# Peptides against a protein of PDB entry 5VZU: the designs that were tried, part 114

Target 1, 271 residues: chain A of PDB entry 5VZU
Amino acid sequence: GRTLEDIFHEHMQELILMKFIYTSQYDNCLTYRRIYLPPSRPDDLIKPGLFKGTYGSHGLEIVMLSFHGRRARGTKITGDPNIPAGQQTVEIDLRHRIQLPDLENQRNFNELSRIVLEVRERVRQEQQEGGHEAGEGRGRQGPRESQPSPAQPRAEAPSKGPDGTPGEDGGEPGDAVAAAEQPAQCGQGQPFVLPVGVSSRNEDYPRTCRMCFYGTGLIAGHGFTSPERTPGVFILFDEDRFGFVWLELKSFSLYSRVQATFRNADAPSPQ

## One batch from the design tools (peptide; made by RFdiffusion4, then SolubleMPNN)

Design b2_p19_2_s3 (from b2_p19_2 with A3E T10R E13K)
Fold by OpenDDE base, seed 2:
Structure b2_p19_2_s3 (fold): chain B 271 residues (1-271), chain A 19 residues (1-19)
Amino acid sequence: as target 1 above (271 residues)
Amino acid sequence: SEELEEFKERTLKENEELL
């Protein structure tokens, strides 16, 4: 059979050939754009900036992580044969935290899939409700002509009846000790493992995570054909590392901060 | 599209072969 090495070499050769074809289509006309680093805000989950990722078969990617209120965004700095540079490779909803189970249940892909799909349906419901509020607010200004519908008088009466048996049963109030939801200590990382059947390019990923969020990743065919959003999990490991689990693709991408200092990379102050 | 499904199937297959 083909070895894993043969398959990897064939795929890498295909990606190199495709990259050559796409770059050759530009007929030596290259446009360069300056990239600015997003300004850091106090409420940002981590410092925004450049991250180097491993994306399964696509190899090495560079993304810009930025924060936009209750959303985070990964923007491609490097294009590939499927998705051009400047596209939003990941969109993270910071309103929808994913709560990972214990380590034993984290190995179950179907459990992670269930949790993510339940959150996806909540996000869809919230989008539908917000769409209805925007729609209904315009329609109801029709002048309600106050038709004075008449005061019909319906009367009826009666009276029954008596008996008062006083059964004393002094059931002791069982103190339902409200299990105080221990505030999830924002500082203690949870043990983390990938589900069985989720591919990682390397086994060298952090085995502890700080928090997880619902998100969507962009996928497309070659040449950016039929682009769609697929559900996934953003995993914050630390200040310099995050992951994304692509649920449909059963794959994991690890992103590490680019530690290089860039001169004059700050965004111009808004005038 | 067929091209996107082929991409998904290829990616899934490569991931299953890498495990």
Scores: peptide ipSAE 0.214, ipTM 0.809, DockQ to the pose 0.806
Fold by OpenDDE base, seed 4:
Structure b2_p19_2_s3 (fold): chain B 271 residues (1-271), chain A 19 residues (1-19)
Amino acid sequence: as target 1 above (271 residues)
Amino acid sequence: SEELEEFKERTLKENEELL
């Protein structure tokens, strides 16, 4: 029978061969695009930039992380046989924080799946409601023909001034002890472990994370056929590392900042 | 598509085989 090693080597050879075929077929059609680093903003969750991702059998990929208000995006800088360069490999909703359970319950894939799918349904509802408000707001601007209704001079109704005494009803302000929402200590990492059945290329991932968010990953067939968004979890480990759990694929991708400094890589100022 | 389901199944299988 084929060993797991044989299957892995055959798939790696297939991916290399596909890459070779694509590069050789399109060699005459290579379009070079300059990539600029996104400008950093004070409100960015971490510094935007280039990250190297580990994708199981696909090897090393380069992703640009950027922030767009309450959304983060991972854009492929390297393409693969399924997803070309320039596609958004991950889209993160920074409005939808995922709270991980304790370490014991983090090992339960079904618990993580439940949490993610509940957030997915909330995101779907918010998109439907926001779509309806945007739709209804556009529909009611029928042209109000402002027929100039004639200015009827409404009369001088008189000034009667009676002296109504102020009743001093001294209602004691009930001291609504605003439970000071302890500012969620954004600084203390929580213990982190992958669920059982989630594949990682190696076990060398950070065992502490800062925060998690709902996100979607892009998946497709070879040649970018039938592209779809699959639910997942963005895991911020630190300033230089994040992960993505692909829920349906039971896979984990670790991303680490590219430490290289690029000269003249800054985005041109918007004119 | 069948190709995307084959990709999902293959990815799941490879991930189960790496565990």
Scores: peptide ipSAE 0.220, ipTM 0.811, DockQ to the pose 0.803
Fold by OpenDDE base, seed 1:
Structure b2_p19_2_s3 (fold): chain B 271 residues (1-271), chain A 19 residues (1-19)
Amino acid sequence: as target 1 above (271 residues)
Amino acid sequence: SEELEEFKERTLKENEELL
């Protein structure tokens, strides 16, 4: 059959050709934009910065990881034929931790799919509820035209008294002993394996992960047609590596920190 | 869209050819 390398070579040739056509179509008008590294914050899950993505046949991608409170974002620094540079390739909800099963059950794609889809429905419910609270909060700033309502006199309606029917039974509220969920030891990585049927470009991914979170990945047709967000899992391996499982695509992307130091890459201090 | 489904199908096919 065709080797994996043959398929990758053909697809890379197509992507290179598309890039060449695109760069050649518009009078070589390359817009250069300076990229600033996001400042690190104490509460950032890991140091923000540039990561080298290895995703399937598409070759090398550069993504900027940044933190925005309880959200993380992967922003494409390199575009591809589907998704242009500057798009958020991944959006991570740091409020919604994914608990991976044991190593045996991690091989089951349907189990991972179930877990992710349950979290997706919780996220949708919270967005609907939070949308209602934000809607109700804005409605109350109607201008209180304080028209002075005239003081109509309080009439003296009378005193009727008596009846004293008695005291039915105080059923004891059973103390539901909330089983103290033992704080999962936050320090030790758990064994990690990709589900069967999830493709990675190579089998050289970390076999231990620190934390997993619910996220969404951006997919589109060529030319950024019909862009949609698909459910996935952000996997933090260590300070310098994370992954993303694209659930619907059955794909895994590994991202490794770019170790190159850039002089003057810091954002200018706000004056 | 057709182009998005083609992308999904291609990605899935590449993944199946990778396994």
Scores: peptide ipSAE 0.235, ipTM 0.819, DockQ to the pose 0.871
Fold by OpenDDE base, seed 5:
Structure b2_p19_2_s3 (fold): chain B 271 residues (1-271), chain A 19 residues (1-19)
Amino acid sequence: as target 1 above (271 residues)
Amino acid sequence: SEELEEFKERTLKENEELL
């Protein structure tokens, strides 16, 4: 069989060659843009910033993690042959926490798949419901062309009477138990292991995680052809590390904070 | 697209060959 090293070597050679072709085609057209770090907010799950990601066989990438209310975003700072720089490699829904099972059941890929797909279906339903409320509000401003339909006469239908007593049917308002948004308690870390059949570049990933969320990753063919969002799991390990499980690709990406302090990396305050 | 399916299949195959 191919060794792990042979597979990594062949695929890495192809990706390096593709990267070389792409970079060489643009050699005279390289636009350098200054990147600013996102402003940190108190409600951010972790400090936003640059993370170094490992994409298994695809090698090493830099992503910017940023927070947008109840969403997190990983934006590519480095491109690859499939996904160019500036694309959102991951989008995380911080409303949809994933509860990992016990360590034995975490080894079961089908159990993780079930949990993720159930959350994906809820997210789709919420998007459809929110789309209907936005749609119904616009329909009713049809111009009432007030065609003056002629005055047909008021037939005076008569005054029948009185007093039917209002039955006090005190229908108790069913307490819609608003599913209490469990505050994102930075709970005690839980044991973490990758499912059987999920590939990582190495076994050197944190064996404890704080929390997990539903997310989607961006995948495409070479040259950014047919881009689509694939379901996955964002795994927060600590303040400086997170992972993403690409469910359909059965792969794991580990992201580690770039510890380099950049002078003047903060966005200038809008004057 | 065919290219995206090829990418998925390749990535899956590589991951299966890695396990």
Scores: peptide ipSAE 0.231, ipTM 0.816, DockQ to the pose 0.842

Design b2_p19_2_s4 (from b2_p19_2, 5 letters changed)
Fold by OpenDDE base, seed 4:
Structure b2_p19_2_s4 (fold): chain B 271 residues (1-271), chain A 19 residues (1-19)
Amino acid sequence: as target 1 above (271 residues)
Amino acid sequence: SEELEEFKERVLEENEKRL
């Protein structure tokens, strides 16, 4: 039978071979594409731009963070054997905030899993309902050729119905208790810790987060085989740092802003 | 050593990470 050592050696040889194939492909044909930084908008959660993300064994990858209304996207600028460059490594739904429990309960992976899966199910339901409304609204406008029904001219008379007195029905304005939008606690971050059993390449991650959102990560086999979206948590730490918890993979990616300034990297204005 | 097996398992788990 294969030992754990045989499996490890075979797998490491495969990764080395894949790395060699990729490097050899770069020597044969390089296509250069200019990358533009997304324009910043006032409603963006943080400034869009380049981040360096931790991807376990793949090491550091460069990801472009961009905002698209109520969605954020991480796009790989560097790829790996599983997910090539230009793919959306993460998609974040900014409509679906995740509330993390207290610091003690944050260590419980099953509690985080429950919270994320409940949000995933709500997102799935909203997509099904919105798909039905968009589908039913387009189907029923078959062109009813309204045959021009002939204008019969019925002229009947202007009977003066009498002066009905306006009853002052003083309907009390029911106090719409404005559900006090809990002021978005934009100020104080909450304590943050990874759940037990979630792997991080570095234990030096921020121990305070501002807010969390539901998201999905892209996962695939080598050569981008069987690509799928896995549920996760986007964690905003600060203006320059965010994380993603890959729930099914029990993995944490830390993303840190690339502090380099790029000249002439702004997106051309849409003509 | 147990540390080497834990390291191998971690590298296998990280390489199985389809990220």
Scores: peptide ipSAE 0.240, ipTM 0.706, DockQ to the pose 0.062
Fold by OpenDDE base, seed 5:
Structure b2_p19_2_s4 (fold): chain B 271 residues (1-271), chain A 19 residues (1-19)
Amino acid sequence: as target 1 above (271 residues)
Amino acid sequence: SEELEEFKERVLEENEKRL
């Protein structure tokens, strides 16, 4: 009978063949563009740059990590038959930290799924509320048809209403203690393990993580058909390594910094 | 085996929607 390895091998051969067909079709029409590294900012979670990511059966892909305020973005520099180069493979919401359970409960996929889906629902609610505030501001510009109602000169009289004493009700402005955004303390590293049933291309992943965040991954059919965002977990291991758990796909991508120094890869300073 | 059918289903699902 077919083994799991046989099916994986056949599937890998199909993907390699597809990748070969796609690359060969474009071989005569290659456009080369210089890629600039994003400038590092003090508030960046880690240094932005190029990472090599594991994409299951697709193998290794090059991803640019960049930071955009409270969001991080992984952009494909290399594409595959499903997701082309230049697409945002992962989008991370740095406002929505994932708290992993203890190491025993981290093995439970359903527990991770519960935690991620609870955060997904919060993100959805915040998007709906922010959409309502933006919507209500536009509604009140009904065209004031200023019909010029004629200026009838009603002369009505000067009734001196009496000097009501100003009650100095000195309502102390309750100090809205702005909940000091606790500076994102570099969380003490916690033990990390993949849930049972999450596939990894390599079992040699970091067994300690610093922080986790909610994110979404981009998935599509062959030729970028029916692209959608699937929920996942961004896992920061260290300055040079992060992971992404694709929850619905039960897959883990490990990203490792490309250690190659590129000359003249810095973005030109805006003149 | 059940594991083989679950793997076939994952491979089929991965064939429809991949990373």
Scores: peptide ipSAE 0.252, ipTM 0.712, DockQ to the pose 0.085; fails the geometry check
Fold by OpenDDE base, seed 1:
Structure b2_p19_2_s4 (fold): chain B 271 residues (1-271), chain A 19 residues (1-19)
Amino acid sequence: as target 1 above (271 residues)
Amino acid sequence: SEELEEFKERVLEENEKRL
């Protein structure tokens, strides 16, 4: 029978062959575009730039991390047979923090799944509500041709008297116990472990994280067929490392900063 | 050996993962 090793080698050969076919099909029409590093902003969560990410069986891919207000984006610089270069592999909502449980409960995939799906539903509700406000605001600027309707005279309707005695309903001020927002200890990393059944390329991921955010990953079949966004967790480890937990796929991608310095990689100043 | 086979199995499962 075919061994697991035979199947592994066949799949790896197929992926290599697919990569070769995709690169060779365009041989006569290859365009080279300069990649510029995104400018750093003071409010960026970490310095933007190039990261090497683990993409399971595809191995290592190069991803550009960039910040767009309250969103972060990972864009593939290298592609694979499923997701081509230039696609947004991850999109992170920096408005929606994920609070990880204690280290013991972090091993429970169902607990992480619950937390992420609750945030996903909040994000969907906010998108629906914000879509209604944007729709109502545009409808009212029909050109009011203000035809000057003539000033019909002020009939002086008479001053009926003042007598409404205000009942002193002494509503006791309910002590709104201001739940002391425990100052989120914004500086100490939390212990981090992957849930049981989440696949990593290796166990050499950081065991402490700074913060987590809700995000979505892009998944597709071979040739970018049926692309969809799947829910996940962005894990910030440090200035040079982050992760993404692909929740539905039970996969973990570790991203590490490319330490190479490139000359002339800065975007040209807008003239 | 076992860790390598577990890694190969994870890679096969990840080939179905459309990342």
Scores: peptide ipSAE 0.245, ipTM 0.724, DockQ to the pose 0.058
Fold by OpenDDE base, seed 3:
Structure b2_p19_2_s4 (fold): chain B 271 residues (1-271), chain A 19 residues (1-19)
Amino acid sequence: as target 1 above (271 residues)
Amino acid sequence: SEELEEFKERVLEENEKRL
């Protein structure tokens, strides 16, 4: 039978060959395109920009982080045999915060899975409800032909009827206790550890996180075959570091800001 | 070595993982 070693060598040979084929295809026609950094906005969770991310066997990839209202996006600047450059490797829903359990329960992968899958079902429900409201408004007002309805006559005047007293039903204004959206206390970071069975490239990740959000990662076969979105957790560590837990894949990607300054990398102002 | 087999298993899993 094929040994685990045979399968490993066959697969590594395929990845090396694919990387060689992709690289060799560029020798015939290189199109250079300028990449612009996203404009920073006051409401951005962290400064947008370039990050280096760990992608397991693919090693280090360059990802552009950008903010789009209540969504964040990681876009591949580098590609691999599975996911090409320009694809949205991660999409983060900043509406759906993930609350991590205590440090002991964070080691339990099934607990993290439960929390993430509950949020995924809420996101699906919200998408279904928002889809129904958009569907009902396109009532076909067919052109009602204006048939000229004939002038029926002025029937008469009759009289007076009486003084119905307005009942003062003093409905007490029920105190709508505005559930004070507890301002997301940028409090002291929560202790953080990966669940048992989640693979990281190394154990050198931040052991404290500020906040987490629901997100989805893009996965595909070689040559970008059968692309799909898989559920995950975006983990904000600090201004320069975030993580993504690929839940179904049991993998962790650590993203660190590229500290290099680029000249003329700002997007031209929209005229 | 055990570390090499764990590395091989991890790479195999990561490759099946389609990241």
Scores: peptide ipSAE 0.242, ipTM 0.716, DockQ to the pose 0.061

Design b2_p19_3_s1 (from b2_p19_3, 7 letters changed)
Fold by OpenDDE base, seed 1:
Structure b2_p19_3_s1 (fold): chain B 271 residues (1-271), chain A 19 residues (1-19)
Amino acid sequence: as target 1 above (271 residues)
Amino acid sequence: GPLLEKARAGRREIEEALA
């Protein structure tokens, strides 16, 4: 049988060949663009920067993580045969936190799928409602030339109408047992395990996570054919590690911070 | 859709190759 090494080598050879073909088709005319690190903001979930992905046959991928208000973005720094460099491989909605179930129920892929799909539906509803409000607000500020219509003095006074008796219907206040939201213990990460049937290239993923959020991942065929966004889960493990569960692909991608310091990597101040 | 299947096939061929 083919060894894992043989398959990895064959796939690496194919990727190298594809890269060579693409490079050759451009008549060796390559545009180099300087990449700047995003500025860190106090409200950023973690420090933005370069992360290495150790997922899929592509080997080592580099992604830039950046924060944009209520959204985080993973932008591909390295392209692959499916998704070119500069594409947003993941988009994270920081408004939609996912609560993972207990460790036993985390093994159930169907439970994770239910939770993610419920959040996806909420995101879709909010987008529909927000689209309606943005449409109605623009129409009404026609300049009302308020012509000063004169102050007519209408006086009319009187009528006393009657004494309707207060019926004392003593409806018992149903004791709405406020389910005490146990304060999410802010300090201790929750136990984390991948659902059964979610593929991970490396079993050496963090077994504790801080927070999870709804997100979408970009998928495409070779040559960026018919790109689509698939639902997933962004998993923050720590300051230097995050994951993405591709729900529909049943795959997990682990990203680790690139610890290298870059000189002159800060964005120039807008002049 | 068929692209999810191809992206899945490309990832699955890798995952099935890694399995």
Scores: peptide ipSAE 0.022, ipTM 0.600, DockQ to the pose 0.108
Fold by OpenDDE base, seed 5:
Structure b2_p19_3_s1 (fold): chain B 271 residues (1-271), chain A 19 residues (1-19)
Amino acid sequence: as target 1 above (271 residues)
Amino acid sequence: GPLLEKARAGRREIEEALA
């Protein structure tokens, strides 16, 4: 019978052949673009830069991680048959932290799914509210042509009387239990395990994480057909490693910093 | 083209074998 290795090997041969066909069809029209490392900012969650990751059936990816205020972005440096280079493979909302449960409950995919989908609905609500505020501000500068309103007469409103009994109803101050957002101790790693049924090509992933955030991943058919954003979890393991759980795909991608020092990889200072 | 269909088939076979 075909082994998983045989199927993988045949599929990799087809992917290599597809890559060869695509590259050969461009008859030396390969444009090499210089990639610059994003500038580091003090408020960046980790140092921005190049990360190598395992991505689904396509094997090794190179992604550029960059920070944009309260958002992080993974940009594909390597394309695949589904998603070309330069696309944003992951978009992370650093406003929406995900709290992982204990290790026992982390094995439950439905629990992770519940947590992620709850955060997804909050993000959608915030986007709808922010869309309404931006819409209402533009409408009101219509020129009020001052049409002269005709002077129709003051009908006398009758004088209903005074009775003033002050009811003393002492409403007890309901203790608003301010859910103390425990300041998420940024220092101690939480034990981490993938849910049952989440596929990882490599079982050698970090078993502790620093923090998790809501994010979306880009998925598409071959040739970048029907591209869509799916919900997921960005997992920061350490300064040099992060993961992404693709919730709908039930898959995990691990990204590790490219430790190679590139000479002149810094973006030229804007002149 | 036929290569794209083969690559799609091979991907599905891997995804089904990993499921």
Scores: peptide ipSAE 0.016, ipTM 0.491, DockQ to the pose 0.065
Fold by OpenDDE base, seed 4:
Structure b2_p19_3_s1 (fold): chain B 271 residues (1-271), chain A 19 residues (1-19)
Amino acid sequence: as target 1 above (271 residues)
Amino acid sequence: GPLLEKARAGRREIEEALA
């Protein structure tokens, strides 16, 4: 019988062949678009920019990482047979940090799956609640017909009631222990390992990570058929490296910053 | 799994593009 490895190897060959067919047949249909680097903001988790990705099946990809308030976004600069260029390959929710367990429990895929699925359910609940508040807020601006309130007569100011003695109840100000904002420790990186059964193209990934966040990755059939978002984990390794664990796919993608300096790649100032 | 379904879809598209 075909092993899972045989199926993945065949699938990789098929993806390479598809890429070759599409690039060779549609060479005359290539659209060139100018890419601008996102401006850096002080609150950005890392410097935004171009990252070189390695997907297990797709080979070399380029992704633009950008920050949008409490969300980060990976936008495909290179397309693949499933997902065209310009699509958001990953969306990261910076509100939902994932705390990885100890190194022994990180090897357990079911533990990571539990943690991610619990966060997914919270995100789903927050989206449902926020959708209701936005819906109810628009409904109440019915035009208040300004019915002319009839001029009710000025009722007279009743008189000076007497000198109630100041009771000196010296209520001790309960020390509101200001929950010390634990300084965002430039956290000593925690040991990191992929769960058993998560496929990586190479075992040469960083063995220490700074922090993790909940995210979703875009998956589709060939030709961008039936596109859906699958849950995953964004792993920040350092200023120049991040990963994404595709939970349902049991795969890992490593991204490394493109160190090349581009002249005139900054977005034009909004006029 | 979704990867196997993708692989099968891709194979059909390759076969159709090579025919």
Scores: peptide ipSAE 0.026, ipTM 0.514, DockQ to the pose 0.064; fails the geometry check
Fold by OpenDDE base, seed 3:
Formats: structure tokens, sequence, C-alpha cells
Structure b2_p19_3_s1 (fold): chain B 271 residues (1-271), chain A 19 residues (1-19)
């Protein structure tokens, strides 16, 4: 029978062969593109930049995290046999915060799945409603035949009528009960654990998270075949670490900031 | 989809090889 060692050896040979084929296909035409670090903005959830992470079976990858208003984006800096460099590996919706349950209920994969799928359905509804408003607004520009509106004479503005006394309508300020925006506890992390059956390459992940958001991750076959987006959870641990739970894949990817300073890596000023 | 099954199969092969 095949030993576990034989299966591991065959799988490692296949991964090496795939990496070799992927690299060798481009040997005749290497295009180098300069990468610039995104500028930091005050409203950015964390400092944008390079992060190193693990993606499924592909091992170590480098992604650029950037912020685009109410969206965050992870862009692949390193390609793999499935997804080439420059693709958006993750897209995060900063409008759709996910509240994780207590630590006991976080172990339940079905509970996390329910929460994520409910948010996914809201995002789909919002996209459909916004699509209808954009569709109806374009339909009413029938060709306005510019009939030459005859120049009606400017009737003289009638005279300023007299000083109406200020009625002291003492409108009682209705106590707008300011719904106490529960101060987004941006400061105190909550206990974090992966659901049972979510695979992690390393059990040494942060056991406390700051906040979570709905997102989608890109998956594809070898050679970027049939690319699709799968639902997931962006987990912000701290300023230098985030994770992504791939819900349908039942996997976790941990990303850590590349602790390097790059000279001349700033984006050119927009001319 | 077929990609999800392929990704799950490849994961299972790795998990079985590491077990």
Amino acid sequence: as target 1 above (271 residues)
Amino acid sequence: GPLLEKARAGRREIEEALA
C-alpha cells in the first residue's frame, strides 16, 4: 500500500512540478512592474502595506492591503499556479461588520456560516435595489425635442411685502433620544477561536480579535481557470495582523505585516 | 462549484499526507 510518506512525497513532487511549469511558462517574457506602497490615510482601518500570509496549499504569499473608502482590498504581489500576481485575492466590505458570538458559539461552524450568509444576502439585496434605481434613472431621458421655448417676458419681481412679526413658536426641542451609538469598542479585543473543522496551517494565531467584516475571496483552478468569489470573514487582530476565514473552503489564512522599510516605494504624486 | 471540489480534494490529499 502507499505509505503516508509515499503520498507526501508524490504530492511534494507535484507541487514542485507545478511551480516549475508556472515559472517556466514566463521565462521567455518577464514583464517587471514597479509596485508602489499605497499612501496612508487617517481614516484607514490600519496602515496599508505589504503582508505575508498563507493561502491554502500554496504556502507563503505576499499581498498588498489597501483601503478604498468603505472597501478594503488584498492584491496578490506573488502569483501562484491558480491565481496570478495582480489579482484581488480578498475584497472586504467595511460597511458590513460581523459580530462574532461568544467563544463557545465561535466553535460552531454552522453559527458562523449563518451569520456570514445573512450578511451576504443583505449585500445582494442592496446591489439589486441600487441596480433598479440606476436603471430607472436612465430610462427617462427620452429625446427631449428642444422645442424653442418662446422668450416669455420677465415679469417684474413684485415688491418686498412688509415685516411679518416673528412668531415665537417655541417649538419644544423634542428630545431626540440620541440612540446611544454603543461606542464601537474599537479598543478592547474579543476572545477569538477558529470554528471546529476550519483548517489552519498554524495553531499559533491570535486568540483575540479587534473586529470582523464581511468579505469575498478569489478562488480558481490551475492556470486561473473558472475564477469565482467565495464568501468569507476578514478578522482584524491588530495593526500588523489580519486573517481571512474562507467559509466554503473551511480554511483560515493568517497575514502578518512585512516588517521592512522600502526606500523610494512611495506612489508618485498625482500629476 | 467544480473548483471548490478540486480545492477540497487537494486539501484532503494534503491532510491525508500529513496524518
Scores: peptide ipSAE 0.022, ipTM 0.568, DockQ to the pose 0.096

